# Peptides against a protein of PDB entry 5IXI: the designs that were tried, part 11

Target 1, 141 residues: chain A of PDB entry 5IXI
Amino acid sequence: TPLLDASSLEYLFAQGQYDLVKCLAPIRDPKTEQDGHDIENECLGMAVLAISHYAMMKKMQLPELPKDISYKRYIPETLNKSIRQRNLLTRMRINNVFKDFLKEFNNKTICDSSVSTHDLKVKYLATLETLTKHYGAEIFE

## One batch from the design tools (peptide; made by RFdiffusion4, then SolubleMPNN)

Design b1_p10_1_s1 (from b1_p10_1, 5 letters changed)
Fold by OpenDDE base, seed 1:
Parts: structure tokens; sequence; C-alpha cells
Structure b1_p10_1_s1 (fold): chain B 141 residues (1-141), chain A 10 residues (1-10)
């Protein structure tokens, strides 16, 4: 496993976010319906990581973030399009679930200072490898 | 269900 310095990790993290959202690193095909739900759930988790990293870098607390903070800019565009096609109640539920994830993660992890921006980058990239078809092979070989 | 990636950072 290659050793990544801070600058390399910062670059890979930024590129990974871009590749995930723009579907340059497409999410893997679900093996079952449940696997599909798991993939979507992890994508919401990735959005929480990205937003939390942003907040930490800006020295912002969760209540200081925009009240309309959303996962939409932090998940694959294909998934975002899929969610937009679902009914209003489903979309409202997803919004609430995401906000709950973000609040819980902030309260239990970020505010307790148990996780650094470094940790977030590592977990983001590691999860990206599991979610996408071919991403991460060059990073973790 | 909480995403696995978030659980791993608890």
Amino acid sequence: as target 1 above (141 residues)
Amino acid sequence: MIPKVLLSLR
C-alpha cells in the first residue's frame, strides 16, 4: 500500500469528489435490490463526509451551514436524477434521512473532535473504491 | 440504516 502525503491526499480527495459526482467513476451495478439500496445509502454517507470536511475546513459548525443544505451536489448525478423521478413523499423522506445522518455524524463524531479532515479524506476514498466500478485500484495497490 | 462509512468513523 503506497504512502500518501498530505498534498497527495488532498488532491486525490478533490479529484474523487469530482469523479463521483460527474460519474467519471460510475457507481457499480447493484447485485440485488437490497444492494442498490445499500449503494444509495452509502452515497448519502459520502455526501455527509464531503459536507463535514467542508465545514471543518471553514471552521464552521453545523448550525452555521445553510439551512437548505442538501446532498444533491455531493452524490452521483445519475443518482440525483433517479431521486428526482421519485414521488414527493419519497423525496421528502430522503431529505429528512440525509439531514438526520448529517446531524448525528456532526454531534457524535465531528463535535467530539474524534475525527480529523485527514480521516474524512481516507474514508471517502476508501468508500469510493467500494462504490465504483474501477476506481481506487491505482491508489491502494 | 446508517451508512457503513459513517459507522466506521464513530
Scores: peptide ipSAE 0.478, ipTM 0.921, DockQ to the pose 0.763
Fold by OpenDDE base, seed 2:
Structure b1_p10_1_s1 (fold): chain B 141 residues (1-141), chain A 10 residues (1-10)
Amino acid sequence: as target 1 above (141 residues)
Amino acid sequence: MIPKVLLSLR
């Protein structure tokens, strides 16, 4: 695992977010139906990381974030399109699940300052490698 | 089910 300086890590984190959302680093094909659900779940987790990182950089707490905050801008566009095509009740459930993830993560991890922005970037990039087809292999080999 | 990536930071 190569050691990255702070500037390089910041750059790769920004690029990784862009590549995931724009599907330049497409998510891997699911091996099973359950694997597909796991991939979607981890993508929601990635959205939580991205939002939490943003909030920390801006020195904002969860109550200060817009109430309409959503995963939509922080997940692959293909997944976002898929979710939008699901029925209202399903979409409502996903929204609630995401908000619960964000709240729980903030309360249990971020508020106590147990995790730094550096930690978030590292975990984001490491997870990105597991979620995508070929992206990130050069970074962590 | 909580995403694994979030659990790994607890």
Scores: peptide ipSAE 0.480, ipTM 0.921, DockQ to the pose 0.755
Fold by OpenDDE base, seed 5:
Structure b1_p10_1_s1 (fold): chain B 141 residues (1-141), chain A 10 residues (1-10)
Amino acid sequence: as target 1 above (141 residues)
Amino acid sequence: MIPKVLLSLR
């Protein structure tokens, strides 16, 4: 496979986010109920990566981001619709879990390590391959 | 539990 330069990586990262959210790269079918929960959990993780990347690019701290920051814009639309139809307690739990992920990742990884925007893009695309049916094969063939 | 993708970056 040819070398990915910085501009190509930036393009693929942006396109990957779009494809995931718009379900152009649909999530793989869960093998078990637990697998389904794992997939949803990883999607929340992908949202954390995307938000963290944005914050780093804009040189912003998490407290400088809107207080109503949410995973909704950064997960597959089908998953977002599914979450909306779940009961109140479940939705509250998911929101709290996401907030905790974002806070912990910022404190323990972004602030305390040498993770770069480059690292985030690479990890995002690699994870996208594991979450979707055949998207990774198109990129890394 | 913490998503695997986030753990892999720690």
Scores: peptide ipSAE 0.475, ipTM 0.920, DockQ to the pose 0.854
Fold by OpenDDE base, seed 3:
Structure b1_p10_1_s1 (fold): chain B 141 residues (1-141), chain A 10 residues (1-10)
Amino acid sequence: as target 1 above (141 residues)
Amino acid sequence: MIPKVLLSLR
């Protein structure tokens, strides 16, 4: 559990997003091919968290978000480049999967539950620690 | 399958 006040948590959440996307906190090496797929999947999940947090802070509903909203700006740049090099059908599949994640999360978690922006920040940082090589060690006991 | 991080917030 992080020992942070609200101001510190907001700062670390913003910095954590930047570090993940810019690969300043690089994702861990996959142990197997399946592990690599799992890491990619969790990165898409992190993008959903980041977008959902933004929407909640701006008091925006999902239909108010751009129709072409994408994971591209919310995942590690190295992973984004990797995905862009895959064939068209694979990229379309990933796009559809992500949109499905976002829609389901919005409907079942954001709209139908009491999950707060605070909860999203904590979960984002906790997951960031598990996905990256050495990040987050100083903020969790 | 749905990412674990999202499932944990349901």
Scores: peptide ipSAE 0.475, ipTM 0.920, DockQ to the pose 0.843

Design b1_p10_1_s2 (from b1_p10_1, 5 letters changed)
Fold by OpenDDE base, seed 4:
Structure b1_p10_1_s2 (fold): chain B 141 residues (1-141), chain A 10 residues (1-10)
Amino acid sequence: as target 1 above (141 residues)
Amino acid sequence: MKPKVLQSLE
């Protein structure tokens, strides 16, 4: 893939988050039931990246983030609506899974490695290409 | 199972 300058990455990352959440870049159709679960899992991962990037930019650690931090505003709105309709135990499980992802990512990957905000933006955008329908093809194809 | 998007950065 071609190198992107800092300004381009900032723009694309911001736009990419918006496109994913607002479903302007809709997530791809699942090939199987398991693929559907994998897609949801990746969406939770995208939320972790977005939140981690926010925390790094604000010089905040995970315990300093709002206690009600959630994936809800960082995943496709269609998926969020779907999850809201699931039963209490399922929603609790999803929330626990997300919080585990976030905690482990920040405690290990962010704190114990040299991962930068630049790396997070690149990975976020690269994942959009695989997660959504034909998004970012001109950049990563 | 950890999402692929997070695995590559670990």
Scores: peptide ipSAE 0.515, ipTM 0.918, DockQ to the pose 0.851
Fold by OpenDDE base, seed 5:
Structure b1_p10_1_s2 (fold): chain B 141 residues (1-141), chain A 10 residues (1-10)
Amino acid sequence: as target 1 above (141 residues)
Amino acid sequence: MKPKVLQSLE
């Protein structure tokens, strides 16, 4: 595959986030009920990556971000709508799961300075290829 | 379980 320079990678990362959220790159169909749950968890993970990348770019710590930080703006709109129609206990669980993912990722990956913004972009785009139906296949060919 | 996307970066 062709080498991506910093500007190209930044563009693709931004466009990838847009495509995922706007469902221009739709999530792949789940093969089983468990696969569906895994896909939703991966979407929450993608939200963690996006938020972490933003914080790193702004040289901010997670406690410096708004207390009402949420996954809603960083997951597919269809999934967000689906979650909103679920019962209260389920929505509470999902929010707790996301908060735990974010906290743990910050403590174990971001704060130890082992990961760069470059690493986050690459991982985000690579995950899009596996999470969506056919997105990014040509880039990682 | 922890998402695969986060596990691979740890």
Scores: peptide ipSAE 0.519, ipTM 0.920, DockQ to the pose 0.763
Fold by OpenDDE base, seed 2:
Structure b1_p10_1_s2 (fold): chain B 141 residues (1-141), chain A 10 residues (1-10)
Amino acid sequence: as target 1 above (141 residues)
Amino acid sequence: MKPKVLQSLE
């Protein structure tokens, strides 16, 4: 794995977020129904990483974040459209699951560990390679 | 189930 300087990592992280949301780096096709569910969960996880990184950069704690914070701006647009078409109970469940992921991650990983913004960027980009069809192969292979 | 991306950082 090639070593990236801080400036390059910052650029790639920003571009990676954009590519994921805008579906320029489309998520991989699910192999099974369970795989499809796993992909959606990973997308929610990516949203948690992005939001946590944002909070850390702004030196904000979780209680300081807006109460209406959502995954919607941080997941692929195609997935967001799909979720919006699901019934109310399903959307409520997804929202609750996301909020639980965010809360637990910030409590255990961000607040109680030595994880840095650098670590979040690396993990985000590395996950893009596995989550999308062909993105990031040249960087992490 | 907790996402793999979050588990790997714990």
Scores: peptide ipSAE 0.517, ipTM 0.919, DockQ to the pose 0.805
Fold by OpenDDE base, seed 3:
Structure b1_p10_1_s2 (fold): chain B 141 residues (1-141), chain A 10 residues (1-10)
Amino acid sequence: as target 1 above (141 residues)
Amino acid sequence: MKPKVLQSLE
C-alpha cells in the first residue's frame, strides 16, 4: 500500500508515466517468448489506464476522444519503435487489440463501476513496480 | 488475452 497524500500521488503518477515512456524505468526482460507477449499486453494496458485517467480528469467520454486515439505515446519508446517495424497486418491487429481493451475498460470499469482517478493512479504505479526492472521499490510496502 | 493490469480493476 502506498504511503502518499493526494499531491504526492499525482506527482509520482505523472513522473511514472514519463519514466515508462522515456525508458528511464525500462521494462523487465522477458523470461520466455510468451512472457514477452504478456509484457507487451501489459504495456497496452498501461496505455489504457493513462488515457482513461486523462479522459476522467478532463470530464470526457470515450466518444469525445480523437478517433485515432493510440497507444503510441503511452508505451515505452523502445516498444513503440519495435511495433512500427512489424508488418502491416500485425500492426493492424495490435491497433485493434488496443482499441478493444480501451472500449471494454471504458464500458465495464469507467462507466459501470465506481473506480476513481485515484484508483487508476495507484494501479498504474503498482504495475510499474512489477513491469519495470527497479522502479517503485520505495513507494509501496 | 486481456492484460492483468486491467482485469484487477473490473
Scores: peptide ipSAE 0.516, ipTM 0.919, DockQ to the pose 0.822

Design b1_p10_1_s3 (from b1_p10_1, 5 letters changed)
Fold by OpenDDE base, seed 3:
Structure b1_p10_1_s3 (fold): chain B 141 residues (1-141), chain A 10 residues (1-10)
Amino acid sequence: as target 1 above (141 residues)
Amino acid sequence: MIPKVLQSLR
């Protein structure tokens, strides 16, 4: 990863979140059906990172966050629309999977202070490069 | 299966 000062990294992280959600940095095309599932899972993971970063910045624990916290505001809008068109059981499964990801990440990574907000921002931006079609080409080249 | 992005931080 490139060497960035704290202010630059904070800016890029905020912009990256916006670009992912608003599809300004569109998700790459899946190569196979399984690749499509992997991409969706990584998007759910990105939502976990974003939420965890928020919680850490506000010095809040996961139980202090809204009980109905969801991935919907933290994934690409196109993916969110796609998920909403799926049947009830599928949507319930996705919601449960996300909540499991969030819970496990919090318990095994955040609570033991093994990861900082800086680490989350770097990983988020690095993953954007792999998930999207051409994001970060100038930054991570 | 845990996403790759989360596994790399654990």
Scores: peptide ipSAE 0.526, ipTM 0.923, DockQ to the pose 0.766
Fold by OpenDDE base, seed 1:
Structure b1_p10_1_s3 (fold): chain B 141 residues (1-141), chain A 10 residues (1-10)
Amino acid sequence: as target 1 above (141 residues)
Amino acid sequence: MIPKVLQSLR
């Protein structure tokens, strides 16, 4: 477990989101085609965590979130550009997949109050370490 | 397939 107090964790979580989206902490290079798909999938998962954390902090439920909520602001900008270059059907599929992830996560995890904002921050930062090239290694040493 | 990052929180 990371040796961080609540204030430090809050700061690192905010900075981690910024670094991921702005590609200051770039995602790692895929080793295979399947690895590339896994990386993109995890990025969508990171977007779900970020949005869920926001909703929990604002005491909002999933139905109260904007209907046009999207992963676009919560994934690496480079990945977002890549997705925009794909065909319409692929983009529609990605949108649907993301929405399914968000709904299922909130229904099975957030609504049951089995996960706290603290848990989300820890998992987000831990995933950043594995998803990006050299980010956050000192946090878990 | 559900992302690993989400599975571990279920």
Scores: peptide ipSAE 0.531, ipTM 0.924, DockQ to the pose 0.776
Fold by OpenDDE base, seed 5:
Structure b1_p10_1_s3 (fold): chain B 141 residues (1-141), chain A 10 residues (1-10)
Amino acid sequence: as target 1 above (141 residues)
Amino acid sequence: MIPKVLQSLR
């Protein structure tokens, strides 16, 4: 696998986020109902990575971010539309789950470890490859 | 369950 310099990695990370949200890199078809739930869970995780990366780049802590921070701008548009159609209890659960993921990741990984923005970009792109239909496979070949 | 993408960074 070719080495990516900082500029190339930054570009790919930005483009990857765009492709995921705009469904230009559509998420893979679930193999089972549980797989579908796992895929959605990973999408929420991708949102956590994106937000954490932003916060780190701006040298901000989570309490400094808007209180209404949400996954909506960081997940596939198709998934966002699907969630909006679900019942109130389900939407409340998803929101709570996301906020728990964000808080836990910030406390246990960002604040208490040596994770860098570089690490987040690499992990995001690597996960994007497995989450979508053959996207970016050549980058990690 | 914590997403795999988040677990793999810990």
Scores: peptide ipSAE 0.527, ipTM 0.923, DockQ to the pose 0.848
Fold by OpenDDE base, seed 4:
Structure b1_p10_1_s3 (fold): chain B 141 residues (1-141), chain A 10 residues (1-10)
Amino acid sequence: as target 1 above (141 residues)
Amino acid sequence: MIPKVLQSLR
């Protein structure tokens, strides 16, 4: 028995994306420096999920998306500002890592139709619960 | 390293 109907899940997914980007659901405090890097990595993953979901809903393939597609609009604004302050080589690495994540996920998961838009929404919200301080706890308790 | 959020869907 599903906990949420399709319309409720769609709403929560949209709101969750907004809350993450606008920092209304703030990222949890890192326990260590490595944990901080892991959190950033997961945020890039969240961006991949959001973009992939968008592409699937619009029935577009990755090459049909803008060539300058970026994580910038899909990660917390605070993190985006932090990344912009890093040196050129670091920023280039982050861009390349993100693009690799996106391509690999698209080729191995989305194009093979092994994952539905429903699966993406559920995973996004579940991860959002773990990445942020208190958001969504009532949904997944 | 591939993010955990992406690994679990593969």
Scores: peptide ipSAE 0.528, ipTM 0.923, DockQ to the pose 0.776

Design b1_p10_1_s4 (from b1_p10_1, 5 letters changed)
Fold by OpenDDE base, seed 2:
Structure b1_p10_1_s4 (fold): chain B 141 residues (1-141), chain A 10 residues (1-10)
Amino acid sequence: as target 1 above (141 residues)
Amino acid sequence: MIPKVLLSLK
């Protein structure tokens, strides 16, 4: 496999986020209802990674981020549309779950570990490959 | 349930 330098990884990470959100790299079809829930959950996790990366790049702590920060810009548009069609209680729950993920990740992983922006990019791209249809194969060839 | 993508980075 080719070595990915910093510039290449930065490019791929940015493009990967774009492809996921714009559904250019569509998420895989769920095999079961539970698999669908898992996919959505992982997408929320991807949003946490993206936001954490952003915060680290801007040297911002989580409390400094807007309180209304949302997953909406960081998940597939199709999923976002689906969530918006759900009832208020469900949407509120998703929002709370996401915020909990973000807080926990920030406290237990970002603040308490040596995780770098590089690590986040790698994990994001690696997970992107598992969530999407035939994406990322060339990255890890 | 915490997303799997976040677990490996703990």
Scores: peptide ipSAE 0.451, ipTM 0.909, DockQ to the pose 0.847
Fold by OpenDDE base, seed 1:
Structure b1_p10_1_s4 (fold): chain B 141 residues (1-141), chain A 10 residues (1-10)
Amino acid sequence: as target 1 above (141 residues)
Amino acid sequence: MIPKVLLSLK
């Protein structure tokens, strides 16, 4: 498979985000209960990547982002619906965990390393392959 | 537990 140029990668990254959120590339079925937890956890990670990429493209620092920033627009709609059905304490916990992920990632990876928007796009698409049923095979064949 | 996708970019 030939390497993608920057413009092609940008297109695939945008399309990948859309497909994940809109469930056009549905997440894979969990093999076990623990696998289900891992899938949800990785989806939160994907939200962190998407938000971080957005911030970098806009040349914004994490404190400059809206204080009410959330994973809701960056995870599969089916997962978001599932989370909304959970009890208040669970939802509060998920919000806090996500914000901790975002903060830690920004400090350790974005600010303290040479990670670029290119790196984020590549990792997003590669992870998308592991999370979805068939989408990744189409990208890297 | 930190998502694997975030750990790999550290």
Scores: peptide ipSAE 0.451, ipTM 0.910, DockQ to the pose 0.857
Fold by OpenDDE base, seed 5:
Structure b1_p10_1_s4 (fold): chain B 141 residues (1-141), chain A 10 residues (1-10)
Amino acid sequence: as target 1 above (141 residues)
Amino acid sequence: MIPKVLLSLK
C-alpha cells in the first residue's frame, strides 16, 4: 500500500464525501432490518465527522455554525430522500438524534481530547469502506 | 445508540 501524503489524503477525503452523498459509492445492501438501521445511524455519524472537520479547518466552534445545521448535505441522497418520506415524528426523532450526536462529539471528543483533522479524514475513509459495496477496494488496493 | 464511527474516535 502506497504511503499517502497530506495532499493525497485531503483529495481522497473530499472525493469520498462527494461519492457518498452523490451515491457514486452506493451504500451496501442491509443484511437485516437492524443492519439497515445501523447503516443509517453510521451515515449520521459520517455527517458529524464531515461537519466537525469543516469546523476545525475554519477554526470555528459549534455556536458559530448555522443554527439550522443539518445532516442533509452530508448523507447519501437516496437516504435523504427516504427520510423525507417518513412521518413527522420519525423525522423529528432523527433530527434530535443527529443534534445530540453532534453536540456530544464536539464536547467529549473534539474539545476534551486531541483529535486532529488528519484523524477525522482517516476515520471517514475507513468507515466509508464498511458502508459501501466496493469503495474500499478502489482506495486501498 | 452512538454511531460506531464516533465511538472509536474517543
Scores: peptide ipSAE 0.450, ipTM 0.909, DockQ to the pose 0.852
Fold by OpenDDE base, seed 3:
Structure b1_p10_1_s4 (fold): chain B 141 residues (1-141), chain A 10 residues (1-10)
Amino acid sequence: as target 1 above (141 residues)
Amino acid sequence: MIPKVLLSLK
């Protein structure tokens, strides 16, 4: 875990979210087809982290979040465009899978454990480093 | 499958 003060961590977390979504920190090239699926899956996980962090900061319970909450604004724009081009059944499956991830994470990790917003920011940035080509190298080296 | 990033925080 990097030794960062609260202000620095907050800044880096905000910037990291922006960089991931805007593809300023592009995701790494997949080694195989399965690796590509894993990368997409982790991106959905990153969306769960971002949304969960938001909910915690706003002191909102998951049922209080919009029913149409989606991963779309929390994943790389390139991946979002790719998903949009897939068939309806595939998109529906992805939507359902994401909602299940969010629900399970909220119930089992946020509500039933002592995970803090600090923990989420650290994990987000650490995962961002593994998912992207160059981002976070200076922080985790 | 649950993303690895989420499993590590359980």
Scores: peptide ipSAE 0.450, ipTM 0.909, DockQ to the pose 0.848

Design b1_p10_2_s1 (from b1_p10_2, 5 letters changed)
Fold by OpenDDE base, seed 1:
Structure b1_p10_2_s1 (fold): chain B 141 residues (1-141), chain A 10 residues (1-10)
Amino acid sequence: as target 1 above (141 residues)
Amino acid sequence: MNVASELFAP
């Protein structure tokens, strides 16, 4: 794979987030029901990466993150609409699991400084390539 | 959320 300089990586990361959320880079079709669940979990994982990157760039600590922080603005809009239509208990479960995972991730990455913003961008773009139908194919051929 | 797990638990 080609080596990207910092400026190019920053641009691609920002554009990738926009394309994923706005569904300009559509998610791949699930092959099975389990694959569909895996895709959904990957999208929620992408939200964790994006939020953590934001927190690191703003030099925020865990207590400084908004109490109502959510995946809603960091996942594909189609998936967000799907989740909003599920029953209350399901939505509560997703919210709680996400918040717990985000907290744990930040404790082990941001707080311990084991992961850099560069690492988050690389992982985000690499996952985006596998998650979407065609996006990033020329970058990670 | 496998993508994030791989980062902090390699």
Scores: peptide ipSAE 0.045, ipTM 0.718, DockQ to the pose 0.511
Fold by OpenDDE base, seed 3:
Structure b1_p10_2_s1 (fold): chain B 141 residues (1-141), chain A 10 residues (1-10)
Amino acid sequence: as target 1 above (141 residues)
Amino acid sequence: MNVASELFAP
């Protein structure tokens, strides 16, 4: 991963979020059924990173975030459509697990300040590289 | 969500 200046990193992070959600950077094909589940979990993790970054930039704690905050706006639209087609109990489980994980993660990023916005952007872009079909190949080696 | 787990440990 090359060393990027702050402005370039900010731009790439913003563009990467847009590309992931709008499926301009499509998710890689799963090799197995378990791989598909892992990819889904990674996408949900990306949502946690994005939301936490947003909260840190706005200097907001989790209780101050909109009550309806969810992964839906921060994961690939194709995956969001897939999740919406699952039964109610499954969707409830995903929602609950996500909210719990987001809460725990934000305790580390916002409350304890153990993670910086820079760290989140780097992790997001690095994961985006491995998660998508050759996204960022021109930058990451 | 494994992607964020690496950032938990200070």
Scores: peptide ipSAE 0.046, ipTM 0.721, DockQ to the pose 0.437
Fold by OpenDDE base, seed 5:
Structure b1_p10_2_s1 (fold): chain B 141 residues (1-141), chain A 10 residues (1-10)
Amino acid sequence: as target 1 above (141 residues)
Amino acid sequence: MNVASELFAP
């Protein structure tokens, strides 16, 4: 199996984001209620990875990130629709946890520079394979 | 959101 060059990895990362959000690569069915929560958290984590990658590529610092940044366009559209239909307290919790986590993660990626854009892309694609139904098998096999 | 946290795991 040949190694992916930088251009190929960038392409696959962009395509993977599109496929996840547009549900062209649908997320796997949860086996339990807890598994469903885990899948949701992983999707929100994917949003953090995507946003952080964008920030790093744009040479943004943490204070330069939009104050109204959200996970909404970085998670599967079906999940986003599901979240919007939940009660106010649940939505507030998700928003607060996400914003706090994003801030903390960006301290480690942008401020501390302990993670590269390469690392983010690899982690994103690897997680995408585990989250979705039969996606990425040709890439990581 | 452990997918992002795992980037820092050994």
Scores: peptide ipSAE 0.047, ipTM 0.725, DockQ to the pose 0.519; fails the geometry check
Fold by OpenDDE base, seed 2:
Structure b1_p10_2_s1 (fold): chain B 141 residues (1-141), chain A 10 residues (1-10)
Amino acid sequence: as target 1 above (141 residues)
Amino acid sequence: MNVASELFAP
C-alpha cells in the first residue's frame, strides 16, 4: 500500500472530487433497488465530506456558510439530474435530511476538531475507490 | 449516509 504525502493527497482529493461530480469516474452500477439507494446515500455522504473540508479550510463553521449550500455541486451530475426529476416533496425531504446530517456531522466531528482535513481527504478517496468503477485501484492496492 | 457517519467521534 503506497503512502501519500500531503501534496499528493491534496491533488488526488481535488481531482477525485472533479472526477466524481463530472462523472469521469462513474459510480458503480446498482445491484438492486436497495443498492441504488445506498449508492445515493453514499454520494450524499461524500458531499458532506467535501463541504466539511471546504468549511475547515476556510476556518468557518457550517452555520457561517451560505444558507443555500447544497449537495448539488458535490454529487455526480447524473445523480443531481435524477434528483431534480423527483417531485418537490421528495426533493425537500432529501435536502432536509442532508442539512440535518451535515449539521450533526459538524456538531459531533468538526466543531470539536476531532477530524482533520487530512482525515476527510483520506476517507473521501477511500470511499471514491469503492463507489466508482475501478477508480483508484492503482493507488490503493 | 454511511460514509460520513463513520467519522463521528464516539
Scores: peptide ipSAE 0.045, ipTM 0.720, DockQ to the pose 0.485

